# Designs tried in a protein design run: peptides against a protein of PDB entry 5D63. Part 175

Target 1, 292 residues: chain A of PDB entry 5D63
Amino acid sequence: SLRRGIYHIENAGVPSAIDLKDGSSSDGTPIVGWQFTPDTINWHQLWLAEPIPNVADTFTLCNLFSGTYMDLYNGSSEAGTAVNGWQGTAFTTNPHQLWTIKKSSDGTSYKIQNYGSKTFVDLVNGDSSDGAKIAGWTGTWDEGNPHQKWYFNRMSVSSAEAQAAIARNPHIHGTYRGYILDGEYLVLPNATFTQIWKDSGLPGSKWREQIYDCDDFAIAMKAAVGKWGADSWKANGFAIFCGVMLGVNKAGDAAHAYNFTLTKDHADIVFFEPQNGGYLNDIGYDSYMAFY

## One batch from the design tools (peptide; made by RFdiffusion4, then SolubleMPNN)

Design b2_p24_6_s4 (from b2_p24_6, 10 letters changed)
Fold by OpenDDE base, seed 4:
Structure b2_p24_6_s4 (fold): chain B 292 residues (1-292), chain A 24 residues (1-24)
Amino acid sequence: as target 1 above (292 residues)
Amino acid sequence: SAEDEAIALLRELMEEFRKTMKIV
């Protein structure tokens, strides 16, 4: 079963992703195929999949940027029916916005079926051009048509996954206590994380004994990431991953506060030093506390 | 909030360690 999370949804046949045109929040905004850049934030192409309780494999898909939902126009079963962004809620009962998402016959890609119409999200004619039509189209689960097959690239982690990544790290103290603040986290590329750091003013901030030392830098970074998230995305129900840790060095004579994020594969954490913007696999401290 | 509590805890712990450790 597809997990709750934020996904970049890519066509199985051509290098196009499901894109909400211009990221517009207007009802009826076309959802289209559009090119994407791997390992970057594809702003209009991120979708929060929220599973519907007690309805197997069925989700709403909220565009992260616009806060609107994938919607089959009038719930029509006619081939070629427009798929648009439309206002909605995560747990709606509107079948126009309910999507059954299951593995295709190839075992890797998914098909996206409208719950009501039973038609499938289709990249019409497999058109790889920017702005290509995405529509509801007749189909079956076992068909091999790549126009209706989609890769779901997970761009987020659950709190449990983050916790597991931390637990695997060798630089965690035996007395470690973690505090989970949210349930689902968008994981940023390092380039984006660094840009937030730059924009925060931290690169120009001066270390001052106690009044602006390691904890202030680390908290300021987390605050900057939080603000960036709030300012960048209209969808709710997720956070931007940016952790704060407290650690002690091997000698036990120095303590430090620092940040951390997740690696690209989401399997491990990487430490971030907010005082200089560096990423390190070993920051020289063993963490006894974190919140994220 | 959970965040506020975490921040408060962070400050408390850092202050505790400051008494015996170098804070960088």
Scores: peptide ipSAE 0.161, ipTM 0.583, DockQ to the pose 0.954
Fold by OpenDDE base, seed 5:
Structure b2_p24_6_s4 (fold): chain B 292 residues (1-292), chain A 24 residues (1-24)
Amino acid sequence: as target 1 above (292 residues)
Amino acid sequence: SAEDEAIALLRELMEEFRKTMKIV
């Protein structure tokens, strides 16, 4: 079953993703097929899937950028019915915005069925052009038509998944205590993470004994990421992943504060030094505390 | 908030460590 999370949703037949046109929050904004760039933030193409309690395999899909929801126009079962962005809530009862998402017959892709109409999200004619029509269309779960098959690439982690990644790292002290601040985290590409660091002014900040040392750098980075998240996305119910750690060196005579993020596959953490913008697999300290 | 509490704890821990360890 599909987990709660943020997804980039890509067509199984052509290199096109589900895109909210111009990221507009206006009711009735077309959802269309659009090209994407791997390993980057595709701003209008990220969707938060929120599972509906007690309704099997059924979700709302919130566009991260606009904060609006995927909506089948008038809930019509007619083939070619428009799929648009529309105002809504995560746990709506409006069947126009409820989507049953399950594995297709190929076992790797998903199909997206409107709960009410029982029609499927369809990239019309498999058109790979930017702005191609996405519509509700007649179909069945067992059909192999790639126009209605979608890969759900997970772009976020749960707090539990983040905790597990930390637990696998060899540079965690036996006395480690973690503090979880949020439930779901968008994981940024390193390039985006670095850009936030640059824009924060930290590259030009001077280390000063106690008044602006390692803890100040690490917390400033965390704050910068938080602000970037708030300024960039209109959707709620998720955070941007950026951790803070406190560690002690092996000799036990020095302590350091630093950041960390997750690797591309979300299985491991990588350390980030906010004083120089470096990514390291070993920062030279064992963490006794983290918050993220 | 949980974040504020975590930051407060961070500062407290760092202060204690600064008494006995080099902070870099």
Scores: peptide ipSAE 0.160, ipTM 0.579, DockQ to the pose 0.925
Fold by OpenDDE base, seed 1:
Structure b2_p24_6_s4 (fold): chain B 292 residues (1-292), chain A 24 residues (1-24)
Amino acid sequence: as target 1 above (292 residues)
Amino acid sequence: SAEDEAIALLRELMEEFRKTMKIV
């Protein structure tokens, strides 16, 4: 069962992803196949899957960049019907924007079926070129046609998953208390996370006793990430992952505030020192509090 | 210390925030 989350959706046959052309928020904007770069933010190719309550395996798909939704034009069951971005809401009743997403017969990829038409999202002719047509097409759940099979690469974590990752870390104090601020988090590649840090001005900020010390750096980083998120994406219902921790050293005579993010596989956390932009598996402190 | 008090306050505020927010 597909979980609520943000996905990069890649064709099973060719190295092409589902792309909202130019990230445009205009109604009727084509959704097309497009190349992608691994381990980067593929801006127009991220989709928030929102599960519909009481409708098994059925979702809306919101483009993260545009805030518009995947829409089968007029809900037509004709093969070759355009799939476009269109204004909508997460819990719409419009069957043009409802997608049943289940595992294909290969057990790894998914198929995306329009709820109303029962046709499937199809990379027409398996065309790997940029701008290749994506359309509704006839098919079956058990068919092996790679034109209709898609890998859902999860780009986000739930608050519960983040909590679990933190709990597995050996540098958590016995008195640890975590505070969850959001429900779903886009996890950034380190390169993007670092770029936000650079753009924040923190690399040039001067440490000053009390007035601008570790907590100020850590909070400034979180604020910068938050602002980056707000400025970058039109979709709602998610946050950008950037945690703040307070920790104490082993000797118990020093405390520190720092950031953390998730590893690429989302299974663990890595510490980030906002005073120097470093990533560390061990920052030298055990966390007694975090919020993220 | 002032830091300890700030931490305590932060914990309180964060707890209250958690109670009032809906996580989806």
Scores: peptide ipSAE 0.022, ipTM 0.447, DockQ to the pose 0.048
Fold by OpenDDE base, seed 2:
Structure b2_p24_6_s4 (fold): chain B 292 residues (1-292), chain A 24 residues (1-24)
Amino acid sequence: as target 1 above (292 residues)
Amino acid sequence: SAEDEAIALLRELMEEFRKTMKIV
């Protein structure tokens, strides 16, 4: 079953993703097929899937950028019915915005069925052009038509998954305590993470004994990421992943504060030194505390 | 908030270590 999370939703037949046109929050904004760039933030193409309690395999899909929801116009079962962005809530009872999402017959891709109409999200004619029509269309769960098959590329991690990644790292002290601040985290590409660091002013900040040392750099980085998140996305119910750690060196005579993020596959953490913008697999310290 | 509490704890822990360890 599909887990709660943020997804980039890609067509199984052509290199096109489900895109909210111009990222507009206006009711009735078309959802269309659009090209994407791998391993980058595709701003209008990220969707938060929120599972509906006690309704099997059924979700709302919130566009991260606009904060609006995938909506089948008037819930019509007619083939070619528009799929648009529309105002809504995560746990709505409006069947126009409820989507049953299950594995397709190929076992890798998903199909997206409107709960009310029982029609499927369809990339019309498999058109790979930017702005191609996405509509509700008749279909069956067993049909192999790639126009109605979608890969759900997970772009976020749960707090539990983050915790597991930390636990696998060899540079964790035996006295480690972790503090989880949020439930779901968008994981940024390193390039974006670095750009936030640059824009924060930290590259030009001077290390000063106690008054602006390692903890100040690490906290400033987290604050910068938090602000970037708030300024970039209108959807709620998720955070941007950026951790802070406190560590002690092997000799036990020095302590350091630093940041960390997740690797591309979300399986491991990588350390980030906010004093120089470096990524390291071994920062030279074992963490005894983290919050993220 | 949870964030405020975490930041407070961070400062407390850093201060504890600062008493006996080099902070870099």
Scores: peptide ipSAE 0.165, ipTM 0.580, DockQ to the pose 0.896

Design b2_p24_7_s1 (from b2_p24_7, 11 letters changed)
Fold by OpenDDE base, seed 5:
Structure b2_p24_7_s1 (fold): chain B 292 residues (1-292), chain A 24 residues (1-24)
Amino acid sequence: as target 1 above (292 residues)
Amino acid sequence: MDAEIKRMEEKFLAYIKDVLAAKA
């Protein structure tokens, strides 16, 4: 079953993603097919899937940028019915905004069925053009039409997944203590993470004994990422991944505070030095404590 | 070194405590 999380949703037939036009929060904003760039933030194309309790395989889909929800116009079962962004809530009972999402017959892609109408999200005619119509359309779970098949690329991790990634790292102290601050984390590409670092003013900041040393740099980076998240996205219910660690060197005569993020495949962590913006697989310290 | 570790740990714990309290 599909896990709660943030997804980039891509058509199985053509290189087109589900896009909220202009990222607009206005009710009735068209949802359309649009091109995307791999390994980048596709701003209008990220969707938070929130599972509905006690309703199997059924979700709301919140656009991360606009904070509005995928909505089948009037809940109509007529083929060609518009799919739009519309105001809503994560646990709504409005069947216009409830979507049953399950694996297609190919075992890799998903189909997205409106809970009420039982029609499917369809890239009309498989059109790969920017702005192509996405609509509700008749279909079945077992047919192979790629117009109604979608890959769900996970762009976030749960707190449990992050914890597991940390546990796999060889540079974690045996008495490590981790503190989890949120439940779901958008994982940024390194380029975006670095840009936040640059914009924070940390580059060129001077190390000063106690008043602005390693712990201050690490916390400042986390604060910058938090602010970036708040300023960039209107959806709620997720955080931006940026961890802080306290480590001790092998000799046991030096301590350091630093940041960390997740690798592209979300399976491992990579260390980030906020004093110089470097990414390292080994920062020279064993992590004693972390929070994220 | 022990004093430095303790100082940073206490600072981090204070931060964590405040954040978790704010989210309650």
Scores: peptide ipSAE 0.286, ipTM 0.830, DockQ to the pose 0.720
Fold by OpenDDE base, seed 4:
Structure b2_p24_7_s1 (fold): chain B 292 residues (1-292), chain A 24 residues (1-24)
Amino acid sequence: as target 1 above (292 residues)
Amino acid sequence: MDAEIKRMEEKFLAYIKDVLAAKA
């Protein structure tokens, strides 16, 4: 079954993603097919899937940018019914905003069925153009029509997944203590992570003994990422991944505070030095404490 | 070195404690 998380939802037939037009929070904003750029933040194309308790394979889909929810207009079962953004809540009982999401017949893509109407989210005519209509359309779970098949590219990790990634890293000290602050984390591309770092002013910050040293840099980066998240996204129920670590070198004669994020495949962590903006697989320290 | 490690740990533990308390 589909896990709770943030997804980029891509059509199985054409290089088009489910896009909330202009990221608008207005009720009735069209959800459309739109091109996307891999390995970037596709701002209007990220969706938080929240599983509904006690309703198998059923979710709300919250647009990360607008904070509105995927909504089948009037819950109509008519083919061609608009799918729009609309105000809602994560655990709504409104069938217009409840979506059963299960694997398609190909075993890799998903189909998105409206809980009430039993129609499916359809990229009308498989149109790959920007702004192409996405609508509710008749269908069945076993049909192979790519207009109704979607890849759910996971853009976030759970706290457990992050913990597992950390545990796999060879530069984690045996006495490691990790403190988890949130439940679900959007993982940023390095380019975005770096831009936040640049915008924070840290590149021009001066290292000063104790008053502004490694721990201050690391905290400042985490704060910058947190603020970026708050300023960028209207949806709730997730954080932006940016960890802080404390480490000791092999000789045991130096300590350091630094940041870390996850690799693109979410399987590993990569260390980030907030004093120079560098990404390193080995920062020269064994991490004994972290929070994220 | 030990003092520095302790200082950083205490600072971060204080932060973590406050955050977790606020979220509880």
Scores: peptide ipSAE 0.284, ipTM 0.828, DockQ to the pose 0.690
Fold by OpenDDE base, seed 3:
Structure b2_p24_7_s1 (fold): chain B 292 residues (1-292), chain A 24 residues (1-24)
Amino acid sequence: as target 1 above (292 residues)
Amino acid sequence: MDAEIKRMEEKFLAYIKDVLAAKA
């Protein structure tokens, strides 16, 4: 079953993703097929899938950028019915905004069925052009038509997944204590993470004993990422991943505070030094405390 | 060194405690 999380939803037939046109929050904004760039933030193409309690395999899909929800116009079962962004809530009872999402016949992609109409989200004619129509269309779960098959590329991690990634890292002290602050985290590409760091002013900040040293740099980075998240996205119910760690060196005679994020596959952590913007697999310290 | 480690730990624990309390 599909997990709660943020997804980039890509057509199984052509290199096109489900895109909320112009990221507009207006009711009735078309959802369309659009090209995407791997390993980047595709701003209008991220969707928070919220599972509906006690309704098997059924979700709302909130556009991360606009905060609006995927909506089948008038809940119509007619082939060609528009799929749009529309105001809503995560746990709505409106069947226009409820989507049953299950694996397709190929075992890798998913199909997205409207809960009420039982029609499927369809990239009309498999059109790979930017702005191509996405509509509700008749279909079956076992049909192999790639117009109705979608890859759900997970762009976030749960707190449990982050915890597991930390636990796998060899640079964790035996006395490690981790503190989880949120439940779901959007994981940023390093390029975006670095840009936030640059925009924070940290590259120009001077290290000063006690008054502005390693702990201040690490907290400032986390604050910058938090602010970036708040300023960039209208959806709620998730955080932007940026951890803070305290570590001690092997000799036990030096301590350091630093940041960390997750690798592309979300399986491991990578350390980030906010004093110079470097990414390291080994920062030279074993972490004994973290919060994220 | 021990004092420095303790100082940072206490500062961060205080922060974490406050954040978690605010989220409750």
Scores: peptide ipSAE 0.281, ipTM 0.825, DockQ to the pose 0.683
Fold by OpenDDE base, seed 1:
Structure b2_p24_7_s1 (fold): chain B 292 residues (1-292), chain A 24 residues (1-24)
Amino acid sequence: as target 1 above (292 residues)
Amino acid sequence: MDAEIKRMEEKFLAYIKDVLAAKA
């Protein structure tokens, strides 16, 4: 079953993603096929899938950028019915905005069926052009038409997944205490993470004993990421991943506060030094506390 | 070193507590 999370949704047949045109929050904004750049934030192409309680395999899909929801126009079952962004809520009862998402016959891709109309999200004619029509279209769960098959690339992690990644790291102290602040985290590419760091002013900040030392740098980075998230996305119900850790060195004669994020595959953590913007697999400290 | 560890730990625990309380 598809997990709650933020997804980049790519067509199984052509290199096209489900895109909310211009990221507009206006009701009726077309959802279209659009090209994407791997390993970057595709701003208008991220969707928060919220599972509906007690309705099997059924979700709302909130565009991360606009905060609006994938909506089948008038809930019509006619082939070619527009799929648009529209205002809504995560746990709506509006069948125009409820989508049953299950594995296709190939076992890798998903199909997206409107709960009410039972039609499927279709990249019309498999058109790979920017702005290509995405519509509701007749279909079945078993057919292999790639126009209606979609890869759901997970761009976020749950707090549990983050915890598991931390637990796998060899530089975690035996007395480690982790504190979870949110439930779902968008994981940023390092390039974006670094850009936030640069924009924060931290590269020009001077280390000063106690008044602005390691803990201040680490918190400032987390605050910068948080602010970036708030300023960038209109959807709610997720955070931007940026952790803070406290560590002690092997000799036990130095303590440090630093940041960490997740690797691309979300399986591991990588340490981030906010004083110099460096990413390290070994920061020279064993973490005994973290929050994220 | 113990003092430094304690200082940072207490500071961050206070922060965490406040955040979690605000989210409740």
Scores: peptide ipSAE 0.284, ipTM 0.828, DockQ to the pose 0.706

Design b2_p24_7_s2 (from b2_p24_7, 13 letters changed)
Fold by OpenDDE base, seed 5:
Structure b2_p24_7_s2 (fold): chain B 292 residues (1-292), chain A 24 residues (1-24)
Amino acid sequence: as target 1 above (292 residues)
Amino acid sequence: MEAKIQAMEDKLLAYIADVLAAKA
């Protein structure tokens, strides 16, 4: 079963992703196939999948950028029916915006079936060009047609997954206390995380005893990431991953506050020093408290 | 050192409490 989360949805046949054209919030904005750059923020191509309670394998798909939802026009079962962005809510009862998402016959890709029409999201003719039509089309769950098969690349982690990643890190103190503030976190590429750091002004900030020292740097970074999230995305129900940790060195004669994020595969954490923008697998401290 | 550790912890715990209260 597909988990709640933010996904980059890529066609199984060609290097094309499901894209909300221009990221527009207007009702009826076309959803199209578009090229993407791996390991980057593909702004118009991120979708929050929200599972519908008590409806098996069924979701709404909210475009992260626009805050609008994937919508089959008029819920029509006719092949070639437009799939568009449209205003909605995460737990709508509108079958035009309800999508049953299950594994395809190949066991790795998914198919996306409209709940009402029973047609499938289709990259028409497998067209790899930017702006290629995505439409509802007739199909079956067991059919091997790559036009209707999609890889769901998960771009977020649940709080539980983040907690698990922290727990397996060898630099977490046995008395560690973690405080979770949100439920789902978009994990940024390091390049984006670094850019937020640069734009925050922290690279030019002066360390001053007690007035502006390690905890201030760490909080400032988290605040910058939070603001970036609020300014960048119209969808709700998720946060941007950026943690704050407190640690003590093994000698017990130094304490530090710093940040952390997740590795690309989401399996581990990496420490981030907001005073110099460095990423480290070992920051030289055993972390005893964190929040994110 | 103990004072510094405790000061940082108290500050962050206060922040966390405020955030959680606001989210309720």
Scores: peptide ipSAE 0.215, ipTM 0.781, DockQ to the pose 0.719
Fold by OpenDDE base, seed 3:
Structure b2_p24_7_s2 (fold): chain B 292 residues (1-292), chain A 24 residues (1-24)
Amino acid sequence: as target 1 above (292 residues)
Amino acid sequence: MEAKIQAMEDKLLAYIADVLAAKA
């Protein structure tokens, strides 16, 4: 079953993703096929899938950027019915915005069925052009039509997944204490993470004994990421991954505060030094405390 | 050094506690 999370949804047949046109929050904004760039944010193409309690395999899909929801126009079962962004809520009962998402017959891709109409999200004619129509269309769960098959590329991690990644890292002290602040985290590409760091002013900040030292840098980075998240996305129910750690060196005679994020595959953490913007697999400290 | 380590820890623990309380 599909887990709660943020997904980049890519067509199984052509290199096109489900895109909310211009990221507009207006009701009736077309959802279209659009090209994407791997390993980037793809701003208008991120969708928070929220599972509906007690309704098997059924979700709302909230556009991360606009905060609006995938909506089958008038809930019509007619082939070619527009799929648009529309205002809504995560746990709505409106069948226009409820989507049953299950694996296709190929075992890798998913199909997206409207709960009410039982039609499927379809990239019309498999058109790979920017702005290609996405519509509700008749279909079945078992047919192999790639127009209705979608890869769900997970762009977020749960707190449990983050915890597991931390636990796998060899630079964690035996007395490690982790504190989880949120439930779901968008994981940023390093390029975006670095840009936030640059925009924060930290590259120009100077280390000063006590008044602005390692803990200040680390907290400033986390604050900058938090602000970036608030300023960038209209959807709620997720955070941006940026951790703070305290560590001690092997000799036990030095301590440091630093940041960390997740690797591209979300399986491991990578340390980030907010004093110089460096990413390191080994920052020279064993972490004994963290929060994220 | 121990005092500095403890000070940093206390500061962060206080922050964490405040955040968790606010989210509750």
Scores: peptide ipSAE 0.215, ipTM 0.782, DockQ to the pose 0.694
Fold by OpenDDE base, seed 1:
Structure b2_p24_7_s2 (fold): chain B 292 residues (1-292), chain A 24 residues (1-24)
Amino acid sequence: as target 1 above (292 residues)
Amino acid sequence: MEAKIQAMEDKLLAYIADVLAAKA
C-alpha cells in the first residue's frame, strides 16, 4: 500500500508529471500534465498523500506549493471531468477530494481512482505537452492503459526512515542520542540545500571563538532551511529535512557541530559543513547527538 | 573538551525543548 508522504507523480507512458497550473491556490485551478526535471525541486508537482483512517487505500492529495487539494469537479463520473486544485483539509469527507490509490496490473505504477465517482485520473490522450488535460475518466483497475497509470516517486522520508539511515552510518557514536522533531521530511536535492545555505549569508559569516562558532553555524543552517520551508510551501504536515549533529573526533580532543541531510535514495546520510558548504561522507567526527 | 561538549549539548537540548514546547 502507498505510504503517507510527498510524491512526485509521473505518468507511466510519457515523461509528464501531475502539475498544478502556476501553483495557484485559487479554487478551480487546472491540474495538468507538465514536463519535469529529475533531481530538482519541481515546485508545482509535489503532492502530500495523506491516508484516510479506516478507508482502505484512500488518500487526499495536497499540492505542496499551493496547499490546495486534488479535486474532481462536482465529483462527476463523466469522462473528461476536470481535475482541479481546490481548498480542502487532509481528512476531508468530501468525495470530490478522496482518491483510492492502488497498484496497477503492472505491479509498479499506481492508478488513482476518485472515491465517489470511481473514475480514474487520466492524462487525456497521453498528451506529453505542457498543459495537457488531466481529467476523470472511466476505467478499471486491471486495464493497462498508460494514460491512467502513474509512478509515485517518494520525495520525503518518515522519521523512522531517517532514523534508520542514521543508524546505518559508520560515523555514529555508540552512545548516540537522536531527537526527532517531526514525522515527515521533504528531502532536498543538494543543489537546493546549497542554495539555501548561500542565501542564508552563512558563506560570509566569520567564525569567532564562542560568540559565533560551530554550533551557531549549524543552528543557523537549520533555521535557514526552516525559514525556506515556511516561505516556499503552503501545505502543512511536513518539515524540510536538515539535521544538526554534535560529534567528537577519534582522538577525543576536538568536538564539532555540523549539519546533515539524506542521500538521494534516502538510505544514507551525508554530512554538511555549514562553515564552508561542503558535503562529506566522513566529516572526521563521530556523532553522539543529533536532532532533526 | 568536556566543557565544550557539555556546552554544545546543553545549548541544543535547550533548543529541542523549545521546539517541542512550541509543537505542543
Scores: peptide ipSAE 0.223, ipTM 0.786, DockQ to the pose 0.741
Fold by OpenDDE base, seed 4:
Structure b2_p24_7_s2 (fold): chain B 292 residues (1-292), chain A 24 residues (1-24)
Amino acid sequence: as target 1 above (292 residues)
Amino acid sequence: MEAKIQAMEDKLLAYIADVLAAKA
């Protein structure tokens, strides 16, 4: 079954993603097909899938940017019914905003069925143009029509997945202690992570003994990412991944505080030095504590 | 809610303690 998480949802037939037009939070904002750029944020095209307890394979889909939810207009079963952004809650009982999401017949893509109407999210005519209509449309689970098949590319990790990635790293000390603050984390591309770092002013910050040294840099970076998250997204129920670590060198005569994020495939961590903006697979320290 | 706040505070205190220990 589909896991809770943030997804970029791409059509199986054409290079188009499910996009909330202009990222608007207004009720009735069209959800449309739109082009996307791989390995970027794609601001209006991220959706938090929240599983509904005790309802098999059923979710709400919250647009990360607007904080509104995917909504089948009037819950109508008519082909061509508009799919829009609309205010809602993660665990709503409104069938207009409940979506059963299961694997399609090809075993790779998913179909998105409205819980009430039993119609499917459809990229009308497979139109690849920006602003193409997405609507509820009649269909079946076994139908091979690519207009109704969607790839769910996971853009986030659970705290457990992050913990597992940390545990796999060879530079984690045996006495490692992790402090987990949130349940789901949007993982940023390095380019975005770096841009946040640049915008924070840290590149111009001067290292000063005790008063502004490694821990200050690391915390400042985490704070900057947190602020960026709060300022960028209206949805709740997730955080932006940016960790703080403390480590000791092999000689045991130096300690350091630094940041870390996850690799593109979310399987490993990469260390980030907030004093210079560098990404390293080996920062020269064995981490004994993490905060994220 | 109160329990969550306390947990966060405890984590912060632990972090601070570790940082201080690392600098000692």
Scores: peptide ipSAE 0.100, ipTM 0.655, DockQ to the pose 0.078

